# Ledger of designs, part 267: peptides against a protein of PDB entry 4ASU

Target 1, 270 residues: chain A of PDB entry 4ASU
Amino acid sequence: ATLKDITRRLKSIKNIQKITKSMKMVAAAKYARAERELKPARVYGVGSLALYEKADIKTPEDKKKHLIIGVSSDRGLCGAIHSSVAKQMKSEAANLAAAGKEVKIIGVGDKIRSILHRTHSDQFLVTFKEVGRRPPTFGDASVIALELLNSGYEFDEGSIIFNRFRSVISYKTEEKPIFSLDTISSAESMSIYDDIDADVLRNYQEYSLANIIYYSLKESTTSEQSARMTAMDNASKNASEMIDKLTLTFNRTRQAVITKELIEIISGAA
Target 2, 83 residues: chain B of PDB entry 4ASU
Amino acid sequence: FTFASPTQVFFNSANVRQVDVPTQTGAFGILAAHVPTLQVLRPGLVVVHAEDGTTSKYFVSSGSVTVNADSSVQLLAEEAVTL

## One batch from the design tools (peptide; made by RFdiffusion4, then SolubleMPNN)

Design b2_p25_8_s1 (from b2_p25_8 with A5R I12V T16E E20K E22K E25Q)
Fold by OpenDDE base, seed 4:
Structure b2_p25_8_s1 (fold): chain B 270 residues (1-270), chain C 83 residues (1-83), chain A 25 residues (1-25)
Amino acid sequence: as target 1 above (270 residues)
Amino acid sequence: as target 2 above (83 residues)
Amino acid sequence: SLPPRPPVEEEVDEEELEKKLKELQ
């Protein structure tokens, strides 16, 4: 490589490093906010899931329609965040198909579709885009919930798959159940609950869905920002190491050029 | 007893004496060993009676309330403010 | 104290950056 080539590469990598450092800082700021906002969201979301856990709602085997909601974002450069969700979605879809279930997929965030479009395109109902630029709100979750409920796909049971935040260095892809109104209303375990008006139950289910989606978005966002921060830090370090290597190469190459020039001068071959 | 909005937690697995909630079917008091039920909140006042005798009032918009067989209660409001 | 202005998220072409980062590995 010529000195010019090395210099060009050095400049390029330095620019990359600048970008990754900047992105790290942005991710760190977003993470700090997300983590703070996750605290109440987790209480809220886990509270919403409490019914399903305590009632042990089971979907009858004769009910075949299953919805998978994968939650991530539109934005890359966050390590295995999207691939982890997609992997679990694939696994779940395969398991359900093997069990004779009909599976439909909703992607929250365009990255889910980007990963699964070739293999699962026929199973996609909708992909929600414009996820990840701003912190998710309950309004956003409500929109998703409403669109799902209005999609015309009458699922019996569903799975929402998202990355649960554990720590700044750890997340876990998890699945939480979602149930249709019919499944909830027909569940034997719900018999212990007082006679609930059908309209009340419908409204309750709508809130529940929105709540769970909101929770999943908050968990996902926190996990994503943390992972991005780590990824950008690693990228910045890798860039630094490459800069050091190229700098050494530059210096060696420069010395070789100088030596050659000196030899040419001394030899009169100029 | 858990009482939260998407953005704020008021009670998290707390022991309370009574919670009065505004529901679409009417306001009711949740006591210990209340029968399991699901309700939807209407805009109105939530009153939490703590074991120490303190009473806290909240205005809530919409949401849900769940009373489980294990006496756990989840009050989840879309919006809630302390009064 | 004014909340620190969120750093202006420069529109980074993520695809281009991903490609460049792969070249660094």
Scores: peptide ipSAE 0.373, ipTM 0.916, DockQ to the pose 0.208
Fold by OpenDDE base, seed 2:
Structure b2_p25_8_s1 (fold): chain B 270 residues (1-270), chain C 83 residues (1-83), chain A 25 residues (1-25)
Amino acid sequence: as target 1 above (270 residues)
Amino acid sequence: as target 2 above (83 residues)
Amino acid sequence: SLPPRPPVEEEVDEEELEKKLKELQ
């Protein structure tokens, strides 16, 4: 490589390092906010799931329609965040298909669609875009919930798949159940709940769906920003190492050029 | 007893004496060993009676309340403010 | 003191950056 080539490469890598450092700082700021906002959201979201856990809501095996909601974002450069969710979605879809279930998919965030479109295009109902630029709000979750409920797809049960935040260095892809109104109303375990008005139950289910979506978005966002921060830090370190290597190569090459020029001058061969 | 909004936690698995909630079917008090029920909140006042005899008041906009067979209660409001 | 303005998120072409980052490996 010529000195010019090395210099060009150094300039390019230094620019990459600047970008990755900037992105790290942005991700760090977003992570700090997301983590703070996740604390109440987790209590709220876990609280919304309490009924399903305590009542042990089960879907009869004869019910065939299953909805998978994958929660992620539109934004890349966050390690395995999107691929982890997509992998779990694929696994779940395959298991359900093997059990003779009809599977439909909803993607929250464009990255889910980008990964699954080629293999699961016929199963997609809708993809929600514009996820990940701003912190998710309960309003956003409500919009998603309402669109699902109004989609005309009468699912019997479903799964929401998202990355649960553990720590700055760890997340886990998890699945939580979602149930249709009919599944909840017909569940034998619900018999202990006193005469629930059908309209009340419908409204309750709307809140429950919005709640779990909101929770999943908050977990996903926190996990994503943390993962992006780590990914950008690693990228910045890799860039730094490459800069050091190229700088050494540049210095060696420069010395060789100077030595050659000196020899040519001394020898009179040039 | 858990009482939270999406942005704030008021009670997290706390023991309380009584919670008065405004529901679409009417206001009712949740006591110890209340029968399991599901309700939807209407805009109104939530009153929490703590074991120590203190009473806290909250305004809620909407949401849900769940009373489980194990006497656990989840009060999940879309918006809630301390009064 | 106003919280420091969040760093200006420059619109980075993520696909281009991903390609460039692969060159660092």
Scores: peptide ipSAE 0.373, ipTM 0.915, DockQ to the pose 0.200
Fold by OpenDDE base, seed 3:
Structure b2_p25_8_s1 (fold): chain B 270 residues (1-270), chain C 83 residues (1-83), chain A 25 residues (1-25)
Amino acid sequence: as target 1 above (270 residues)
Amino acid sequence: as target 2 above (83 residues)
Amino acid sequence: SLPPRPPVEEEVDEEELEKKLKELQ
């Protein structure tokens, strides 16, 4: 490689390092906010799931319609965030299909669709775009919940799949249940609950769905920003190491060029 | 007893004496060993009676309340403010 | 001391950056 080639490559890598460092700082700021906002959201969301855990709602085996909601975002450069959710969605879809269930998919964030489009395009009901530019709000979750409920797809049960935040260096892909109004109203385990009006139960289920979606979005966002921060830090370190290697190569090449020029002058071969 | 909004936690797995809630079917008080039920909140006042005799008041917009068989209660409001 | 202004998110072409990062490996 000529001195000019090495210099051009050094300039390019230094520019990449500047970009990745900047992105790390942006991700760090977004992570700090997301982690703070996740604390109340987790209490709220886990509280909403308490009924389903305690009532042990079961879907009869003769019920065949299953909904999978995958939660991620539109943005890349965050390690395995999207692929982890997609992997779990694929596994769940395959298991349900093997059990003779009909499976439909909702994607929250465009990245889920991008990964699953080739293999699962026919199973997609809807994909929500414009996820991950701004922190998710309860209003956003409510819009998603309403769109699902108004989709006309009469599922019996479902699963919401998302990355739960564990720490700045760790997340875990998890699944939480979603039940249709009909499944809840017909569940034998619900008989212990006092006379619940049908309209009350419907409204309750709407809130429950919005609550669970909101919770999943907050967990996903926190996990994503943390993963992006780590990915950009690693990229910046890799760039630094490459800069050091190329700088050494540049210095060696420069010395060789100078030596060659001196020899040519002394030998008169010029 | 858990009482939270999406953005704020007021009570997290706390022991309380009584919670008065505004529901669409009417206001009712949740006591120890209340029968399991599901209700939807209407805009109104929530009153929490602590074991120490203190009373706290909140205004809520909408949401849900769950009373489980194990006496656990989840009060989840879309919006809530301390009064 | 004014809290440091949050870094302005510059529009980065993620696809181009991803390609460039693969070249560093």
Scores: peptide ipSAE 0.373, ipTM 0.914, DockQ to the pose 0.175
Fold by OpenDDE base, seed 1:
Structure b2_p25_8_s1 (fold): chain B 270 residues (1-270), chain C 83 residues (1-83), chain A 25 residues (1-25)
Amino acid sequence: as target 1 above (270 residues)
Amino acid sequence: as target 2 above (83 residues)
Amino acid sequence: SLPPRPPVEEEVDEEELEKKLKELQ
């Protein structure tokens, strides 16, 4: 490599390092906000799931329609955030298919579609785009819930798959159940709940779905921002190491050139 | 007793004496050992009666309330404000 | 003290950056 080539590469890597450092700072700011907003959202979301955990709602074996909702975003450069969700979705879809279930998929965020479109395109009902540029709101979750309920797909049960935030350096892909109105209303364990009007139950289910979607979005967002911060930090470090390596190479190459020139001068061969 | 909105937590696994909730079927009081039920909130006042006799009031927009067999209660409002 | 202005999110071509980052590995 010529001195010119090394210099060009150094300039390029230094520019990358500036970008990744900037992105790290942006991700850090978004993470701090997301973590703050996750605290109440987690209480709210876990509270919404309490019924399903306590009632132990089960779908009869004869019911075949299963919905998988994968939650991520449109934005990359966040490590394994999207691939982890997609991997879990694939696993769940395969298991359900092996059990003779019909599987449909909803993607929250374009990255899910990008990963799964080739292998699971026929199973996709809808993909929600424009996720991850702004913090998710309950309104966003309500829109998703409403669209799902109005999709005409009569699922019996489903799974929402998302990354649960653990710490700045850790997340875990998790799954939570979703149930159709019919499944909830027909569940034997629901018999203990007194005089539930059908309209009340329908409205309750709509809230429940919106609640779990909102919760999943908040967990996903926090996990994503932390992962992006880490990814950009790692990229910045890798760039730094490469800069150091190339700088040493540059210095050695320069010395070699000078030595050659001196020899040529001394030898009179120039 | 848990009472939260998407953005704020008012009570988290707290013990309370009574919670009065505005539901679509009417306002009712949730007492200890209330029968399991599901209700949807209407806009109105929530009144929480603490064990120490303190009462707190909240305005809620919409949401749900769940009373479980284990006497746990989840009051989940879309929007809620302290009064 | 005004909270530091959140850094301006520069519009970064993520695909191009991903390609460049692979070259660093």
Scores: peptide ipSAE 0.374, ipTM 0.908, DockQ to the pose 0.186

Design b2_p25_8_s2 (from b2_p25_8 with A5R I12V T16E E18L E20K E25N)
Fold by OpenDDE base, seed 2:
Structure b2_p25_8_s2 (fold): chain B 270 residues (1-270), chain C 83 residues (1-83), chain A 25 residues (1-25)
Amino acid sequence: as target 1 above (270 residues)
Amino acid sequence: as target 2 above (83 residues)
Amino acid sequence: SLPPRPPVEEEVDEEELLKKLEELN
């Protein structure tokens, strides 16, 4: 490689490093906010799931319609965040199909569609875009919930798949159940609950779905920003190492050129 | 007893004496060993009676309340403010 | 003191950056 080639490469890598460092800082800021906002959101979301855990709501085996909601974002450069969710979605879809279930998919975030479109295009109901630029709000979750409930797809049960935040260096892809109104109302385990007005139950289910979606978005966002921060840090370090290596190569090459020029001058071969 | 909004936690797995909630079917008090029920909140006042006799008041916009067989209660408000 | 303005998210072409990052590995 000529000195010019090395210099060009150095310039390119330095520019990449600048970008990755900047992205790291942005991700760090977003992570700090997300982590703070996740604390109450987790209590809220886990609280919403308590009924399903305590009531042990089961879907009859004869019910065949299953909805999978994958939660991620539109933005890349966050390690395995999207692929982890997609992998779990694929696994769940395959298992359900093997069990004779009809599977439909909702993607929260464009990256889910990007990954699954080729293999699961026919199963997609809707993809929600514009996820990840701003922190998710309960309003956002409500919009998603309402669109799902009004989609006309009468699912019996479903799964929401998202990355649960553990720490700055760890997340885990999790699955939580979602149930249709009919499934909840017909569940034997719900018999212990006093006569619940059908309208009340419908409204309750709407809140429940919105709550779970909101929770999943908050977990996903925190996980994503943390993962992006780590990914950008790693990229910056790799760039730094490459810069050091190329700088050494540049210096050696420069010395060799100088030496060659000196020899040519001394030898008169020039 | 858990009482939270999406942005704030007021009670997290706390023991309380009584919680008065405004529901669409009417306001009711949740006592110890209340029968399991699901309700939807209407805009109104939530009153939490602590075991120590203290009473806290909150305004909620909407949401849900769950009373489980194990006497656990989840009060989840879309918006809530301390009064 | 106003919290420091969040760093301006320059619209980074993620695909281009990803390609560049792959060239580093």
Scores: peptide ipSAE 0.267, ipTM 0.904, DockQ to the pose 0.213
Fold by OpenDDE base, seed 4:
Structure b2_p25_8_s2 (fold): chain B 270 residues (1-270), chain C 83 residues (1-83), chain A 25 residues (1-25)
Amino acid sequence: as target 1 above (270 residues)
Amino acid sequence: as target 2 above (83 residues)
Amino acid sequence: SLPPRPPVEEEVDEEELLKKLEELN
């Protein structure tokens, strides 16, 4: 490589490093906020899921319609965040199909569609875009919930798949159940609950869905920002190492050029 | 007893004496060993009676309340403020 | 205290950056 080539590459990598460092800082700031906002969101979301766990709601086997909601974002450069969700979605879809279930998919975030569009395009109901630029709000979750409920797909049960935040260095892709109003109302385990007005139950279910979606978004966001921070840090370090290597190469090449020039001068070949 | 909004936690797995909630079907008091039920909140006042005798009042906009068979209660408000 | 100006997320072309990063690996 010529000195010019090395210099160009050095400049390019230095620019990359600058970008990745900046992105790391942005991700760190977003992570800090997300983690703070996740604390109440987790209590809120886990609270919403408590019914399903305690009531042990089971969907009858004759019910065949299953909805998979994958939760991620539109934004890349966050390690395995999207691929992890997509992998679990694929696995779940395959398992459900093998069990004779009809599977439809909702993607929260464009990356889900990007990964699954070739293999699962026919199963997609809708993809929610513009996810990940701003912290998710309960309003956002409500919009998603409403659109789901208005999609015309009358699912019996569903799975919401998202990355649960564990720590700054760890997340786990998890699945939580969602149930249709009909499934909840018909569940034998719900018999212990006092006579619940149908309208009340409907409204309750709407809140529950919104709550769970909100929770999943908050978990996903926190996980994503943490993963992005790590990814950008790693990228910055890799860039640094490459800069060092190229700098050494540059210096060696420069010395070789100088030596050649000196020899040419001394030999009179110039 | 858990009482939270999306952005704030007021009680997390706390032991309380009684919680008065405004529901669409009417206000009711949740006591220990209350019959399992699901309710939707109407805008109104939530009153939490702690075991120490402290009474706290909250205004809630909407949400849900769940009373489970194990006496766990989840009060989940869309918006809630301390009064 | 003025809320820290959200860092202007320079619209980084993520795809371009990813390609560049892959070239580094």
Scores: peptide ipSAE 0.264, ipTM 0.905, DockQ to the pose 0.218; fails the geometry check
Fold by OpenDDE base, seed 1:
Structure b2_p25_8_s2 (fold): chain B 270 residues (1-270), chain C 83 residues (1-83), chain A 25 residues (1-25)
Amino acid sequence: as target 1 above (270 residues)
Amino acid sequence: as target 2 above (83 residues)
Amino acid sequence: SLPPRPPVEEEVDEEELLKKLEELN
């Protein structure tokens, strides 16, 4: 490589490093906010799931309709965040299909669609876009919940799949159950609950779904920002190492050129 | 007893004497060993009676309340403020 | 002291950046 080629490459990598460093800082700021907002959201979300855990709601085997909600975002450069969710969705869909269930998919975030469209396009009901630019709100979750409930798809049970935040360096893809109104109403374990009006139960289910979606969005966002921060840090470090290597190469090449020129001058062969 | 909104936690697995909640069916008092039930909140006043006899008041917009067989209670409001 | 302005999210073409990063690896 000529000195000019090396110089051009150095300039390019230095520019990349500047971009990745900047993105790291942005991700760090968003992460800090997301983590703060996740604390109450987790209490709220876990509280919403308490009924289903305690009542041990089971779907009868004869019920065949299953909904999978994958939660991620529209934005890339966050490591395995999207692929992890997609992988779990694929696995769940395959398992359910093998069990003779009908599977439909909802994607929260465009990245889910981009990964699964080729293989699962027929199973998609809807994809929610414009996720990840702003922190998710309860209003956002409510919109998603309402659209799901009004989709006309009469699922019996479902799964919401998202990345749960563990730490700045760790997340885990998890699944939480969602149930239809009919499934909840017909569950034997619900018999212990006092006379519940049908309208009350319907409204309760709407809140429950919105709550769970909100929780999943908050977990996902925190995980994503953390992962992006890490990814950009790694990219910046890799760029730094490459800059160092190329700088050494440049210096060696320059010395060689100078030596050659000196020899030519001394030898009179120029 | 857990009482939270999406953005704030007021009680997290706390022991309380009584919680009065505004439900669509009317005022509802949750006592120790209350029968399991599900209710939906209407806008109104929540009153939490602590074991030490202190009371705290909150305004809630909407949400749900769950009383489980194990006496756990989840009060989940869309919006809530301390009064 | 005004909280430091959040860094302006420069609209980075993520796809282009990804390609460039792959070339570094």
Scores: peptide ipSAE 0.269, ipTM 0.897, DockQ to the pose 0.190; fails the geometry check
Fold by OpenDDE base, seed 3:
Structure b2_p25_8_s2 (fold): chain B 270 residues (1-270), chain C 83 residues (1-83), chain A 25 residues (1-25)
Amino acid sequence: as target 1 above (270 residues)
Amino acid sequence: as target 2 above (83 residues)
Amino acid sequence: SLPPRPPVEEEVDEEELLKKLEELN
């Protein structure tokens, strides 16, 4: 490699390092905000799931329609965030199909569609785009919930798959249940609950769905920003190491060129 | 007893004496060992009676309340403010 | 001291950056 080639490469890597450092800082700021907002969201979301855990709502075996909601975002450069969700969605879809269930998929964030479109395009009901540019709000979750409920797809049960935040260096892909109004209304375990008006139960279910979606979005966002921060930090470190290596190569090559020129001058071979 | 909004937690697994909630079917008080029920909140006043006799008041916009068989209660409001 | 202005998210072409990062490896 000529001195010019090495210099060009050094300049390119230095520019990349500047970009990755900047992205790290942006991700760090977004992560700090997301983590703060996740604390109340987790209490709220876990509270909404308490009924389903305590009532042990089961879908009858004769019911065949299952909905899978995958939660991620539109943005890349965040490690395995999207692939982890997609992997679990694929596994769940395969297991349900093997059990003779009909499976439909909703993607929250464009990256889910990008990964699964080729293999599961026929199973997609809808994909929600414009996720991840701004922190998710309860209003956003409500819009998604309403769209689902108004889709005309009469599922019996479902699952929402998302990355749960553990720490700045750790997340885990998890699944939470979603139940249709009919499934809740017909569940034997619900018999212990006092006479519930049908309209009340419908409204309750709408809130429950919005709550769970909101919770999943907050967990996903926090996990994503943390993962992006880590990925950009690693990229910046790798760039730094490469700069050091190329700088050494440059210095060696420069010395060799100087030596060659001196020899040519002394020998009169120029 | 858990009482939260999407952005704020007021009570997290706390022991309380009584919670008065505004529901679409009417206001009612949740006491210890209340029968399991599901209700939807209407805009109105929530009153929490602590075991020490302290009373706290909140205004809620909408949401849900769940009373479970194990006496756990989840009050989840879309918006809530301390009064 | 004015709080540091949040860094303006320059629209980074993620695909281009990914390609460049792959070339570094």
Scores: peptide ipSAE 0.259, ipTM 0.902, DockQ to the pose 0.189

